Peptides against a protein of PDB entry 6UG1. Designs and how they scored, part 41

Target 1, 304 residues: chain A of PDB entry 6UG1
Amino acid sequence: SNEERKRRKYFHMLYLVCLMVHGFIRNEWINSKRLSRKLSNLVPEKVFELLHPQKDEELPLRSTRKLLDGLKKCMELWQKHWKITKKYDNVGLYMRTWKEIEMSANNKRKFKTLKRSDFLRAVSKGHGDPDISVQGFVAMLRACNVNARLIMSCQPPDFTNMKIDTSLNGNNAYKDMVKYPIFWCEVWDKFSKKWITVDPVNLKTIEQVRLHSKLAPKGVACCERNMLRYVIAYDRKYGCRDVTRRYAQWMNSKVRKRRITKDDFGEKWFRKVITALHHRKRTKIDDYEDQYFFQRDESEGIPD
Target 2, 301 residues: chain A of PDB entry 6UG1 as posed
Amino acid sequence: SNEERKRRKYFHMLYLVCLMVHGFIRNEWINSKRLSRKLSNLVPEKVFELLHPQKDEELPLRSTRKLLDGLKKCMELWQKHWKITKKYDNEGLYMRTWKEIEMSANNKRKFKTLKRSDFLRAVSKGHGDPDISVQGFVAMLRACNVNARLIMSCQPPDFTNMKIDTSLNAYKDMVKYPIFWCEVWDKFSKKWITVDPVNLKTIEQVRLHSKLAPKGVACCERNMLRYVIAYDRKYGCRDVTRRYAQWMNSKVRKRRITKDDFGEKWFRKVITALHHRKRTKIDDYEDQYFFRRDESEGIPD

## One batch from the design tools (peptide; aimed at target 1 K112)

Design b2_p19_4 (made by RFdiffusion4)
Pose (drawn by RFdiffusion4):
Order: C-alpha cells, then sequence, then structure tokens
Structure b2_p19_4 (pose): chain A 301 residues (1-169, 173-304), chain P 19 residues (1-19)
C-alpha cells in the first residue's frame, strides 16, 4: 500500500538519523584523551617519524610514500594489538529486511547496555568485532596527531523496497566489505588516503575506483552503498559517498532519500546538525576532487 | 535536550545491533 510505502520512507529517515548520530557520538568517544595517551605508546619512533614526514620540496611524492609505509606498518602492528576479533552477533550494523525489523520490534528480549567506559576498556584490551577494531585503529592514529577520519557506511533499511515478502538467499557474503573504515590526509598530494586495516587490510589512494565499494548481487543484499559519512578529529561531518561510488548520479541516487528535493534539503539539515566546525582549506581540496569526480562519471551504460 | 535525544538515539542503535 501507498501507506506502507510512506512509513518505510519515514522509518528509513529515522533510522538513518539515528545511525548518523551514532557515528557522531562514537567519533567523540574515539577522541578520548585517556585512551589516546595509552594507544600512542604502541607506535615506535621510526614509524612515528614516517607518519609525520618532512616537507620534500623537490619531490613531494617521496613524502607521500613514507606516509604509506607508515600506514602499512600501523596496519600491521594493529593486526598484532588486536588479539580477539569477535563475530557480529546476528547481523551487526549491516542492512536488515523489513521483515527482520518488524520481527525485532515484536520480540523485546534483554539487551546489555554498553556505554562509553565499556568501549574504552574493549579497545585497550583489544577485544571486539571489526567495527570496534577499526574504530580503535582510528583512535590510535589520532593519538599520533594524524588527520584521521572515521568512515561509516550507513545501512538503513531500503525505502525503495516495495515488496510485501522481502526474503533473501550467507554470513561470509555479508562480511565481504566493511561498514567502518578510515581516511588519512596527505598534505603533500592534497588527497585523502583510504585505509581499511581490519577487513580488506589494504591502503588505497582512491582516484576513480575503490576496492571497498561492494560488488555482486549476493554481497549487496546486506550492504547497499548509499551514505558514506566521514567524521574528523575536530568534529566535522561530511558526506563522502562520491569518493566510493562509481555511478553516483545513476545507480546510487535512486537508493538515497536525496533523489527528490525535499530529501536533499532534509539530509543537508542533518549533516549541518552534525558538522560542528568551520570550513578549512582541506574541505575545498576535497570539494574539488568531488567536483571532478562528479563530472567524469558521464553517461551510464 | 538535543544532547539527551542524541544519547537516546545512540542507545537505540546499540540495542538494535544486539537484536
Amino acid sequence: as target 2 above (301 residues)
Amino acid sequence: ETEEEYEKMHEFIEKHKQS
């Protein structure tokens, strides 16, 4: 019914707002001073110097390389620090079906509250699922004074799914791509470096294609790329989906609430509500990348 | 009031993840 269609659109908006705000608060917890000081001693002087390379006037590229080596070394040592990698209970934060949600609302059960202290304890011990692990990795980079963003791929239920049944054909297929990952600024190449230290264990300087964007019909059942939100050290919130969307204006726009005008205005209201800093020059360099990327997409196939 | 609303939204997501 058209009524159920409208409810799905609203609940989608509601769940999306909650997810994005969770990202906002979790990023706050990541900045915890007490935790940052402990995680900093995990980084040797050698790697620390690699994370803060000297300006190389003749060839800025060498500085970028040193940072990549540093990022690689950090990924490695984080693989060692993280001793216990849990499985997501049930579905984690991956996209859920309308049927699954309706049924979760029906069954109230008992839910262990988490709070901030428990999160900190878990990151310091090295116990957690991949989301906690990557988030902790970002906290470590920040304790070393690197401009690290937390990236979250918000996976609200699909408001474009009109079906009354909503059934699907696997765990391994869900976890193929991450919900959380990291970006780090390169002041020499003036670009954001994408880092996934937990799932794909890769570092990529995304230009026109990214390894992190999910592929194949089966894998996209639980992970439909729509809202890639970046949170930074100074409490910025930017929609970074353009970096990770091969067909942004075609494939992805149909799945976002921003396809109509009311949707874009509303979404902007939330981003602004979550962006608690003023514009820096880096924001401009990023907008320039996005503009070029937006113009290079062209006609679809 | 806004901070409180945010806290409630956060808690909702935590419970939802466990559900």

Design b2_p19_4_s1 (made by RFdiffusion4, then SolubleMPNN; from b2_p19_4, 10 letters changed)
Fold by OpenDDE base, seed 3:
Structure b2_p19_4_s1 (fold): chain B 304 residues (1-304), chain A 19 residues (1-19)
Amino acid sequence: as target 1 above (304 residues)
Amino acid sequence: SEEELRRKMTEFIDRFKQA
């Protein structure tokens, strides 16, 4: 019905705001001075120097290579720190079906919210789910004065899916779900003027995204609970930016159709949400990023 | 308040995470 379509759209909007606020709160928590002091001790001086290479005036690419090597070593150090990777409770922050949401609304279970103190303890001990691990990795890089962003792929329910029963049948549902991350890291490369993508936990990869990312979900089974639609970046200065364009190969042709921003009302609304979560002034880094997004939009073209 | 909204939203997300 038209009413059910409207209900799903509004519920998607509410859920998206909740997810984006969650990312914001986690980004505040990883800025903890106490946590920063503890995590900086995990990084040897030699690795710190690789994270902060001198500018090579002859070949800036040499400086980028040092930074990439430093980030690789930080991932290895993080794996040594992280002792216990817990499975997600149910589906974590992956996408729920409409049926699951309706069933959950009836379950008045008191869920134990993870407190800030419990999060900081979990990161400090190296015990937690993959999301906590990624968030802790971003905290470690920030403790080393690296301009690292927390990235969140927000997974609100698909308001474009009008099927009544969207039950996901399959024994491999969890494995397919966790094949691609929900949280990852970006690091600013001041030499190339680009963001470097870092997945320290799931795929354990570093990439310089050009046209597509390895972190973009591929295949029907993986996309059922992880649809690339809202990739939000949270920086150390409480900036909030939509970086979906980096990871979406087909932003205009495919991704936009599944976003609230497909219409003018949704675009204006989503811009208000981003603005409310963006607590810093614009910088030259934002200019370089917007220029990159513009070039990516031009190169994709308008879908026929 | 913004804090109350943040709390309600976090509780909402946590309910969904564990449901």
Scores: peptide ipSAE 0.033, ipTM 0.689, DockQ to the pose 0.755
OpenDDE base, seeds 1, 2, 4, 5: peptide ipSAE 0.027, 0.032, 0.034, 0.031; ipTM 0.666, 0.688, 0.689, 0.681; seeds 2, 4 fail the geometry check

Design b2_p19_4_s2 (made by RFdiffusion4, then SolubleMPNN; from b2_p19_4, 9 letters changed)
Fold by OpenDDE base, seed 2:
Structure b2_p19_4_s2 (fold): chain B 304 residues (1-304), chain A 19 residues (1-19)
Amino acid sequence: as target 1 above (304 residues)
Amino acid sequence: SLKELMEKMTEFVEKLKQA
């Protein structure tokens, strides 16, 4: 019905705000001074120097390579630190079906909320789910004065899906779900004036995204619980930015149709949410990023 | 307060993560 369509749209909006606020709070917890002091000790001086290379005036690419090598070594150090990767109890922050949402509303189970103290202890010990591990990795880079962002791929239920969802029960459903991450890292390269993408936990990859990302979900089974729609970046100064354009090859043709921003009302609403979560002034880094997004938008063109 | 609302929103997400 038209009412059910409206209900799903509004529930999607509410769920999206809750996810974005969750990302904001996790980003605040990452900025813990106590955690920073502990995590900086994981990075030896030689690796710190690679993270902060001098500008090569002859070939700036050499400085970028040193940074990339430093980030690679940081991923290796992080793997040594991280002792226990817990599975998600269910689907974590991956996308739920409408049926699962309806069933969860009826579930009066008392859930234990992860407190800030529990999070800080989990990261410090190297014990937790993949999301906590990624968040801790961002904290380690920030402890080394690296301009690292927490990236969150927000997975609200698909308001464009009007079907009655069947149970996504299959033996490989978990493996397909976790094939691509929900949380990852971006690092600012001051030499190339670009963001470097880092997945320290899932794919264990570093990439300089131009047109395509390895972190973009591919295949039907993987996309059932991980639809690239709202990739939100949280920086160390409490900036909040939509960076979906970086990871979406087909933003205009495909991704936009699945976003609340497909219409003017949704666009204006989503901008208000971003603005409410953006707690810093604009910087030249934002100018370079917006220029890159503009170029990516022009290069995709308008879908016929 | 806005802070309390944000905390409640995070609690909601954590409940959904476990459900």
Scores: peptide ipSAE 0.287, ipTM 0.856, DockQ to the pose 0.889
OpenDDE base, seeds 1, 3, 4, 5: peptide ipSAE 0.219, 0.115, 0.246, 0.253; ipTM 0.808, 0.748, 0.826, 0.830

Design b2_p19_4_s3 (made by RFdiffusion4, then SolubleMPNN; from b2_p19_4, 8 letters changed)
Fold by OpenDDE base, seed 3:
Structure b2_p19_4_s3 (fold): chain B 304 residues (1-304), chain A 19 residues (1-19)
Amino acid sequence: as target 1 above (304 residues)
Amino acid sequence: SLEELMKKMTEFIEKLKQA
């Protein structure tokens, strides 16, 4: 019905705000000075030097290569620190079906919200789910004075799915769900003037994204619970930016149709949400990033 | 406050995770 379409749209909007606010809170928690002091001790001086290479005036690419090597070593150090990777409770922050949401509304289960103190302890001990691990990795890089962002792929329920029963038939295996991450890291490369993508936990990869990312979900089974639509970046200065354009090859032709921003009302609303979560002044880094997004929009073209 | 809203929303998300 038209009413059910409206209901799903509004619920998607509410759920998206909840997810974006969750990302903001986690980004604040990883700025803990106490945690920073502990995590900085995980990084040897030699690795710290690689993270902060001198500018090579002749060949800036040499400086970028050192940074990339430093980030690789940080991923290796992080794997040694992380002792226990817990499975997600249920589906974690992956996308729920509409049926699962309706069933959950009736469930009076007492849930224990993870407190800030428990989160900081989990990161410090190296015990937690993959999301906590990625968030801790971002904290470690920030502790080393690296300009690292927390990236969140927000997975609100698909308001474009009008099926009554959206139950996933089988054990759409936890394996297919977790094939691609929900959280990852970006690091500013001051030499190339680009963000470097880092997945320290899931795919254990470092990318300089041009046209596509390995972190973008591919295949029907993986996209059931992980649909790339809202990739939000949270920086160390409480900046909040939509970086979906980096990871979406087909932003205009495919991704936009699945976003609230498909119409002018949704675009204006979403801009208000981003503005409410963005707590810093604009920088030259934002100018370089916006220029990159513009070039990506031009290169995709207008969908036929 | 925005912080209170953020807390309520986080609690809502954690409810959804456990449901």
Scores: peptide ipSAE 0.030, ipTM 0.681, DockQ to the pose 0.766
OpenDDE base, seeds 1, 2, 4, 5: peptide ipSAE 0.027, 0.027, 0.029, 0.029; ipTM 0.682, 0.686, 0.678, 0.677; seed 4 fails the geometry check

Design b2_p19_4_s4 (made by RFdiffusion4, then SolubleMPNN; from b2_p19_4, 8 letters changed)
Fold by OpenDDE base, seed 3:
Structure b2_p19_4_s4 (fold): chain B 304 residues (1-304), chain A 19 residues (1-19)
Amino acid sequence: as target 1 above (304 residues)
Amino acid sequence: SMRELWEKMAEFIEKLKQA
């Protein structure tokens, strides 16, 4: 019905705000000065120097290569720190079906909300789910004065899916779900004037994204619980930016149709949500990023 | 209304900041 379509749209909007605020809160928690002091001790001086290379005036690419090597070594150090990777309780922050949402409304499952103190202890001990691990990795890079962003792929229920029963194929559902991350890192490369993508936990990869990312879900089974629609970046100064354009190859043709921003109302609403979560002034880094997004929009074109 | 939805969302954001 038209009523059910409206209900799903409004529930999607509410759920998206909840996820974006969750990302904001986690980004605040990883700015903990107590945690920062502990995590800085995990990074040897030689690795710190690679994270902060001198500008090579002859070949700026040499400086980028040093930064990439430093980030690789930080991923290796992080793997040594992280002792226990817990499975997600149920589906974690991956996408729920409409049926699962309706069933969960009846079951007041007390989601044990992880308190700030418990989160900081989990990161410090190296015990937690993959999301906590990625968040801790971002905290470690920030402790080393690296301009690292927390990235969150927000997975609200698909308001464009009007099917009642999406029978998810049961047996491999968890494996296919966790094949791609929900949280990752971006690091500012001041030499190339680009964001470097870092997945320290899931795919254990570093990318300089051009047209597509390895972090973008591929295949029907993986996309059932992980649809690339809302990739939100949280920086150390409480900036909040939509960076979906970086990871979406087909933003205009495919991704936009699955977003609330497909219409003018949804675009204006979503801008208000971003503005409410963006607590810093604009910088030259934002200008370079917006220029990159513009070039990516021109290169994709408008779908016929 | 869309205004009522925004107000409910604003209230929800404030509740989440306090949690």
Scores: peptide ipSAE 0.029, ipTM 0.684, DockQ to the pose 0.091
OpenDDE base, seeds 1, 2, 4, 5: peptide ipSAE 0.024, 0.027, 0.029, 0.028; ipTM 0.654, 0.675, 0.661, 0.663

Design b2_p19_5 (made by RFdiffusion4)
Pose (drawn by RFdiffusion4):
Structure b2_p19_5 (pose): chain A 301 residues (1-169, 173-304), chain P 19 residues (1-19)
Amino acid sequence: as target 2 above (301 residues)
Amino acid sequence: EELEFFKEMAEELVDELEN
């Protein structure tokens, strides 16, 4: 019914707001001073110097390379620090079906509250699922004074799914791509470097294609790329989906609430509500990248 | 005030999702 269609659109908006805000508060917890000081001693002087390379006037590229080596070394040592990698209970934060949600609302059960202290204890011990692991990785980079963003792929239920049944054909297929990952700023190449230290264990300077964007019909059942939100040290919140969307104006726009005007205005209201800092020059360099990327997409196939 | 309200909802929601 058209009524159920409207409810799905609203609940989608509601769930999305909640997810984005969770990203906002989790990013706050990541900045915890007490935790940062402990995680900093995990980084040797050699690697620390690689993470803060000297300006190389003749060839800025060498500085970028040193940072990449540093990022690689950090990924490695984080693989060692993280001793216990859990499985997501049930579906984690991956996209859920309308049927699954209706049923979760029905069954109330018992849910262990988490809170901030428990999160900190888990990151210091090295115990958690991949979301906790990558988030902790970002906290470590920040304790070393690197401009690290936390990236979250918000996966609200699909408001474009009109079906009354909503059934699907695997765990391994869900976890192929991450919900959380990291970006680090390169002041020499003036670009954001994408880092996934937990799932794909890769570092990529995304230009026009990214390894992180999910592919194949089976894998996209639980991970439909729509809202890639970046949170930074100073409490910025930016929609970074353009970086990770091969067909943004075609394929992805149909799945976002921003397809109509009311949707874009509303979404902007939330981003602004979550962006608690003023515009820096880096924001401009990023907008320039997005503009060029937006104009290079062209006609679809 | 709205943000605080949503923070509470988001925490409860995530807890239910994680469990």

Design b2_p19_5_s1 (made by RFdiffusion4, then SolubleMPNN; from b2_p19_5, 10 letters changed)
Fold by OpenDDE base, seed 4:
Structure b2_p19_5_s1 (fold): chain B 304 residues (1-304), chain A 19 residues (1-19)
Amino acid sequence: as target 1 above (304 residues)
Amino acid sequence: SWLEELKKLAEELIERLLN
């Protein structure tokens, strides 16, 4: 019905706000001074120097290469620190079906919300799910004075899916779900004026995304619980930015149709949510990023 | 505050879900 379509749209919007607020709160938690002091001790001086290369005036690419090597070594150090990767409880923050949402509303099971103290302990011990691990990695980079962002791929239920039963029955459903991350890191490269993508936990990759990312879900089974629609960046100064354009090859043709921002009402509403979560002034980094997104929109063209 | 703005956005959504 038209009513069910409206209900799913508004529930999607509410769920999206809750996810974006969750990302904001986790971004505050990883700014903990106590955690920062502990995690900085994991990074040797030689690796710290690689994270902070001098500008090579002859070849700025040499400075970028040092930063990339420093980030690779940080990923190796992080893997040594992380002792236990727990499975997600159920589907974690991956996309739920409409049926799962309805069933969960009937089940009075108190979802055990992870407290700030428990999170900080989990990161400090190296025990937790992949999301906690990524968030801890961002905290370690921030402890080394690296301009690292927490990236969250928000997975609200698909309001474009009007099927009644969307039950996902499959023996490999968990493996397909976790094939791609929902949290990762970005690091500002001051030399190239670009964000470097870092997945320290899942794919264990570092990328300088131009047109395509390895972090973008591919294949039907993987996309059922992980749809690239709302990739939100949280920086160390409590900035909040939509960075979906970086990771979406087909933003205009495919991704936009599955976002609330497909219409003017949804665009204005989503801008209000971003503005409410954005607690810093605009910087020259934002100008370079917006210019990159503009060039990506022009290069994709208008879908025929 | 940012939290009050988010509350208003949530209230607007709830009102639209109830109507």
Scores: peptide ipSAE 0.134, ipTM 0.789, DockQ to the pose 0.074
OpenDDE base, seeds 1, 2, 3, 5: peptide ipSAE 0.029, 0.034, 0.027, 0.032; ipTM 0.680, 0.722, 0.660, 0.723

Design b2_p19_5_s2 (made by RFdiffusion4, then SolubleMPNN; from b2_p19_5, 12 letters changed)
Fold by OpenDDE base, seed 5:
Structure b2_p19_5_s2 (fold): chain B 304 residues (1-304), chain A 19 residues (1-19)
Amino acid sequence: as target 1 above (304 residues)
Amino acid sequence: DWLEELKKLSQELIERLLN
């Protein structure tokens, strides 16, 4: 019905705000001074120097290569620190079906909240789920004075799915679900004026995204619980930005149709949410990023 | 503060959803 369509749209909006606020809270937690002091000790001086290369005036690419090598070594150090990767409880922050949401609303289960103290202890010990691990990695880079962003791919229920039963029957549902991450890192390259994408936990990859990312879910089974729609970046200065354009090859033709921003009302609403979570002034880094997004929109063209 | 209320509601909702 038209009423059920509206209900699913509004529930999607509420769920999206809650996910975005969760990302904001985790971004505050990883800025902990106590955690920063502990995690800085994991990075040897030689690796710190690679993270902060001098500007090569002749060939800026040499400086970028040093930064990339430093980030690779940080990923290796992080793997040594991280002792226990826990499975997600249920589906974690992956996308739920409408049926799962309705069933969860009926279950008065006592939920155990992960408190800030528990999170900081988990990161310090190297014990937790993959999301906690990625968040801890971002904290380690920030402890080394690297301009690292926490990236979150927000997975609200699909308001474009109007099926009554949305049950997923797949035997490999968990394996397909966790094939691609929900959380990752971006690092600012001051030499190339670009963001470097870092997945330290899942794919264990570093990339300089041009047209497509390795982190973008591919295949029907993987996309059932991980739809690339809302990739939100949280920086060390409490900036909040929509960076979906970086990771979406087909933003205009495919991704936009599954976002709340498909219409003017949704675009205005989503802009208000981003603005409310954006707690810093604009910088030249934002200008370079917006220019990159503009060029990506022009290169994709208007869908036929 | 609307943000603190939203933080509380978000935490409660995420808890309800994660489990």
Scores: peptide ipSAE 0.106, ipTM 0.784, DockQ to the pose 0.734
OpenDDE base, seeds 1, 2, 3, 4: peptide ipSAE 0.036, 0.102, 0.030, 0.097; ipTM 0.746, 0.788, 0.717, 0.770; seeds 1, 4 fail the geometry check

Design b2_p19_5_s3 (made by RFdiffusion4, then SolubleMPNN; from b2_p19_5, 10 letters changed)
Fold by OpenDDE base, seed 3:
Structure b2_p19_5_s3 (fold): chain B 304 residues (1-304), chain A 19 residues (1-19)
Amino acid sequence: as target 1 above (304 residues)
Amino acid sequence: SWLEEVKKKAEELIERLLN
């Protein structure tokens, strides 16, 4: 019905705000000074120097290569620190079906919210789910004065899916779900004027994204619980930016149709949400990023 | 603030949705 379509749209909007606020809160928590002091001790001086290379005036690419090597070594150090990777409780922050949402509304299970103190302890001990691990990795890079962003792929229920029963009854449902991350890292490369993508936990990869990312979900089974629609970046200065364009090959043709921003009302609403979560002034880094997004939009074109 | 209320409602909703 038209009413059910409206209900799903509004519920998607509410859920999206909730996820984006969760990302904001986790970004505040990883800025903990106590955690920063502890995590900086995991990075030896030689690795710190690689994270902060001198500018090579002859070949700036040499400086980028040092930074990439430093980030690789940080991933290796992080793997040594992380002792226990817990499975997600249920589906974690992956996408739920409409049926699962309706069923959960009836189950007053007291979810024990992970408190800030418990999160900081989990990161400090190296015990937690993959999301906590990624968030801790971002905290470690920030402790080393690296301009690292927390990236969140927000997975609100698909308001464009009007099917009642999407029983995801696959034996491999969990494996397919966790094949691609929900959280990852971006690091600012001041030499190339680009964001470097870092997945320290899931794919254990470092990318300089051109047209597509390895972190973008591919295949029907993986996309059931992980659709690339809202990739939100949270920086160390409480900036909040939509960076979906970086990871979406087909932003205009495919991704936009699955976003609330497909219409003027949704675009204006989503801009208000981003603005409410963005607590810093604009910088030259934002200018370079917006220029990159513009070039990517021009290169994709408008789908016929 | 509106943001704090949204934070609280968001946490509550995420909690309900993670169960």
Scores: peptide ipSAE 0.035, ipTM 0.739, DockQ to the pose 0.658
OpenDDE base, seeds 1, 2, 4, 5: peptide ipSAE 0.036, 0.034, 0.031, 0.033; ipTM 0.742, 0.730, 0.720, 0.735; seeds 1, 4 fail the geometry check

Design b2_p19_5_s4 (made by RFdiffusion4, then SolubleMPNN; from b2_p19_5, 9 letters changed)
Fold by OpenDDE base, seed 3:
Formats: sequence, C-alpha cells, structure tokens
Structure b2_p19_5_s4 (fold): chain B 304 residues (1-304), chain A 19 residues (1-19)
Amino acid sequence: as target 1 above (304 residues)
Amino acid sequence: SWLEKLKELAEKLMEELLN
C-alpha cells in the first residue's frame, strides 16, 4: 500500500539517523586520551617514522610509499594486539529485513548496549567484534598523530523493497554477510592529496580508490545484508562527511535510487542530519575531497 | 542539547532494533 511505502520510508530515515549517531558516538569514544596513550605504545619508532615521512620534493610518490608501508606494518601490529574476534550477535549492524524488524518489535529481549567503559576495555585488551577492532585501529592511528577517519557503511532497511515477506532463505550464511566490512578506516595522504582506504580486519587491505573499491559489496548474497548506500566518515575533529561517492562506482545510475536523497525532500533532510553531526570548520582537505567527488560524478555521467 | 537527545534516542532505538 501507499501507507506501507510511507511507513518504510520514515522508518528507514529514523534508522539511518540512529546508525549515523552511533557512528558519531563511537568516534567520540576512540578519541579517549587514556586509550590513545595505551595504543601509541603498540607502534615502534621505526613504524612511526614511516607514518610521518618527510616530503620528497623530487618524487612525492616515495613519501606516499613510506606511508603505505607504515600503514601495512600498523595492520600487522594490530593483528598481534587483537586476541579475540567475537562473532556478531545476530546480524550486528548489517541490514535487517522488514520481517526481522517486525519480529524484533515483539521480542522484548534486553539488548545490553556496550558502555563506553566496556568499549575502552575491549579495545585495550584486544577482545571484541570486528567493528570494535576497526574502531580501535583508528584510535591507534590517531594516537600516532595520523589523520585517520572512522568510516561507517550505514545499513538501514531497504525502503525500496516493498515485499511483504523479506525472509532471507536460510542459505544467507554468516560468511556472506561478513564478507565485506561495515566499518573501516581512511587515512589522509598529504602528499597525493587523497584519502587512503584501510580495512585492517576483514579483507586486510590498503587501497587508493580510483573508480572502484574492494570494500564495495558484490554478488546477490553479500548485498542482501550489506548495500553500499550511506558511507559516512567521522574524523578526529568531529567532522562528519558523506563519502559514498568514493566507494560507489555507479552512484548516479544505481546507488542514488536506493537512498533517501533520491528526491529533494530527502536530500534536504539528509543534509540537515550531516550538518548536525559536523562539528568542525571546513578545511583544504575537504576542498580536495569535494574536487575528487566532482571529477567522479563527471566521469560517471548522467545515466540515460 | 538536541544532539544529546538524538544520542539517547539513537541508543534506545538501537537497543530496540538490535533485539
């Protein structure tokens, strides 16, 4: 019905705000000075030097290569620190079906929300789910004075799915769900004027995204619980930015149709949410990023 | 603040939605 379509749209909007605020809260928690002091001790001086290379005036690419090597070594150090990777309870922050949401509303199970103190302890001990691990990795890089962002792929229920029964056939294995991450890291490369993508936990990869990312979900089974629609970046200065354009090859032709921003009302609403979560002044880094997004939009073109 | 109210609402909704 038209009423059910409206209900799903509004519920998607509410759920999206909740996810974006959750990402903001986790970004505040990883800025803990106490945690920073502990995590900085995990990084040897030689690795710290690679994270902060001198500018090579002849070949800036040499400086980028040092930074990439430093980030690789940080991923290896992080794997040694992380002792216990817990499975997600249920589906974690992956996308739920409409049926699962309706069933959850009837089930008064007390979900025990992870408190800030418990999160900081979990990161410090190296015990937790993959999301906590990624968030801790961002905290470690920030402790080393690296301009690292927490990236969150927000997975609100698909308001464009009007099926009554959205039960996933039991074959949607936990393996297909977790094949691609929900959280990852970006690091500012001051030499190339680009963000470097880092997945320290899931794919254990570092990439300089040009046209496509390895972190973008591919295949029907993986996309059922992980649809690339809202990739939000949280920086160390409490900036909040939509970076979906980086990871979406087909932003205009495919991704936009699945976003609330497909219409003017949704665009204005989403801009208000981003503005409310963005607590810093604009910087030259934002100018370089916006220029990159513009070039990516021009290169994709308008779908016919 | 409006943001703190949203944080609280988001936490409550995350609890309800993740159950």
Scores: peptide ipSAE 0.037, ipTM 0.737, DockQ to the pose 0.591
OpenDDE base, seeds 1, 2, 4, 5: peptide ipSAE 0.035, 0.035, 0.026, 0.025; ipTM 0.741, 0.739, 0.689, 0.684; seeds 4, 5 fail the geometry check

Design b2_p19_6 (made by RFdiffusion4)
Pose (drawn by RFdiffusion4):
Structure b2_p19_6 (pose): chain A 301 residues (1-169, 173-304), chain P 19 residues (1-19)
Amino acid sequence: as target 2 above (301 residues)
Amino acid sequence: EFAEEFHAFTAELYEELME
């Protein structure tokens, strides 16, 4: 019914707002001073110097390379620090079906509250699922004074799914791509470096294609790329989906609430509500990348 | 634990929406 269609659109908006806000608060917890000081002693002087390379006037590229080596070394040592990697209970934060949600609302059960202290304890011990692990990795980079963003792929239920049944054909298929990952600024190449230290264990300077965007019909059942939100040290919130969307204006726009005007205005209201800093020059360099990327997409196939 | 807590919170809002 058209009524259920409208409810799905609203609940989608509601769930999305909640997800994005959880990204905002979790990013706050990541900035905890007490935790940052402990995680900083995990980084040797050698690697620390690699994470803050000297300006190389003749060839800025060498500085970028040193940072990449540093990022690689950090990924490695984080693989060692993180001793216990849990499985997501049930579905984690991956996209759920309308049927699954309706049924979760029906069954109230008992839910262990978490709270800030428990999160900190878990990151310091090295116990947690991949989301906690990558979030802790970002906290470590920040304790070393690197401009690290937390990236979250918000996976609200699909408001474009009109079906009354909504059934699907695997755990391994869900976890192929991450919900959380990291970006780090390169002041020499003036670009954001994508880092996934937990799932794909890769570092990529995304130009026109990214390894992190999910592929194949089976894998996209639980992970439909729509809203890639970046949170930074100074409490910025930017929609970074353009970096990770091969067909943004075609394939992805149809799945976002921003396809109509009311949707874009509303979405902007939330981003602004979550962006608690003023514009820096880095924001301009990023907008330039996005503009070029937006103009190079062209006609679809 | 966090994912379950989050789904439980959104389930309450879903019930209110269905009312």

Design b2_p19_6_s1 (made by RFdiffusion4, then SolubleMPNN; from b2_p19_6, 14 letters changed; failed a check: too like the target's own chain)
Amino acid sequence: DESNELLHKLGELLRKLKE

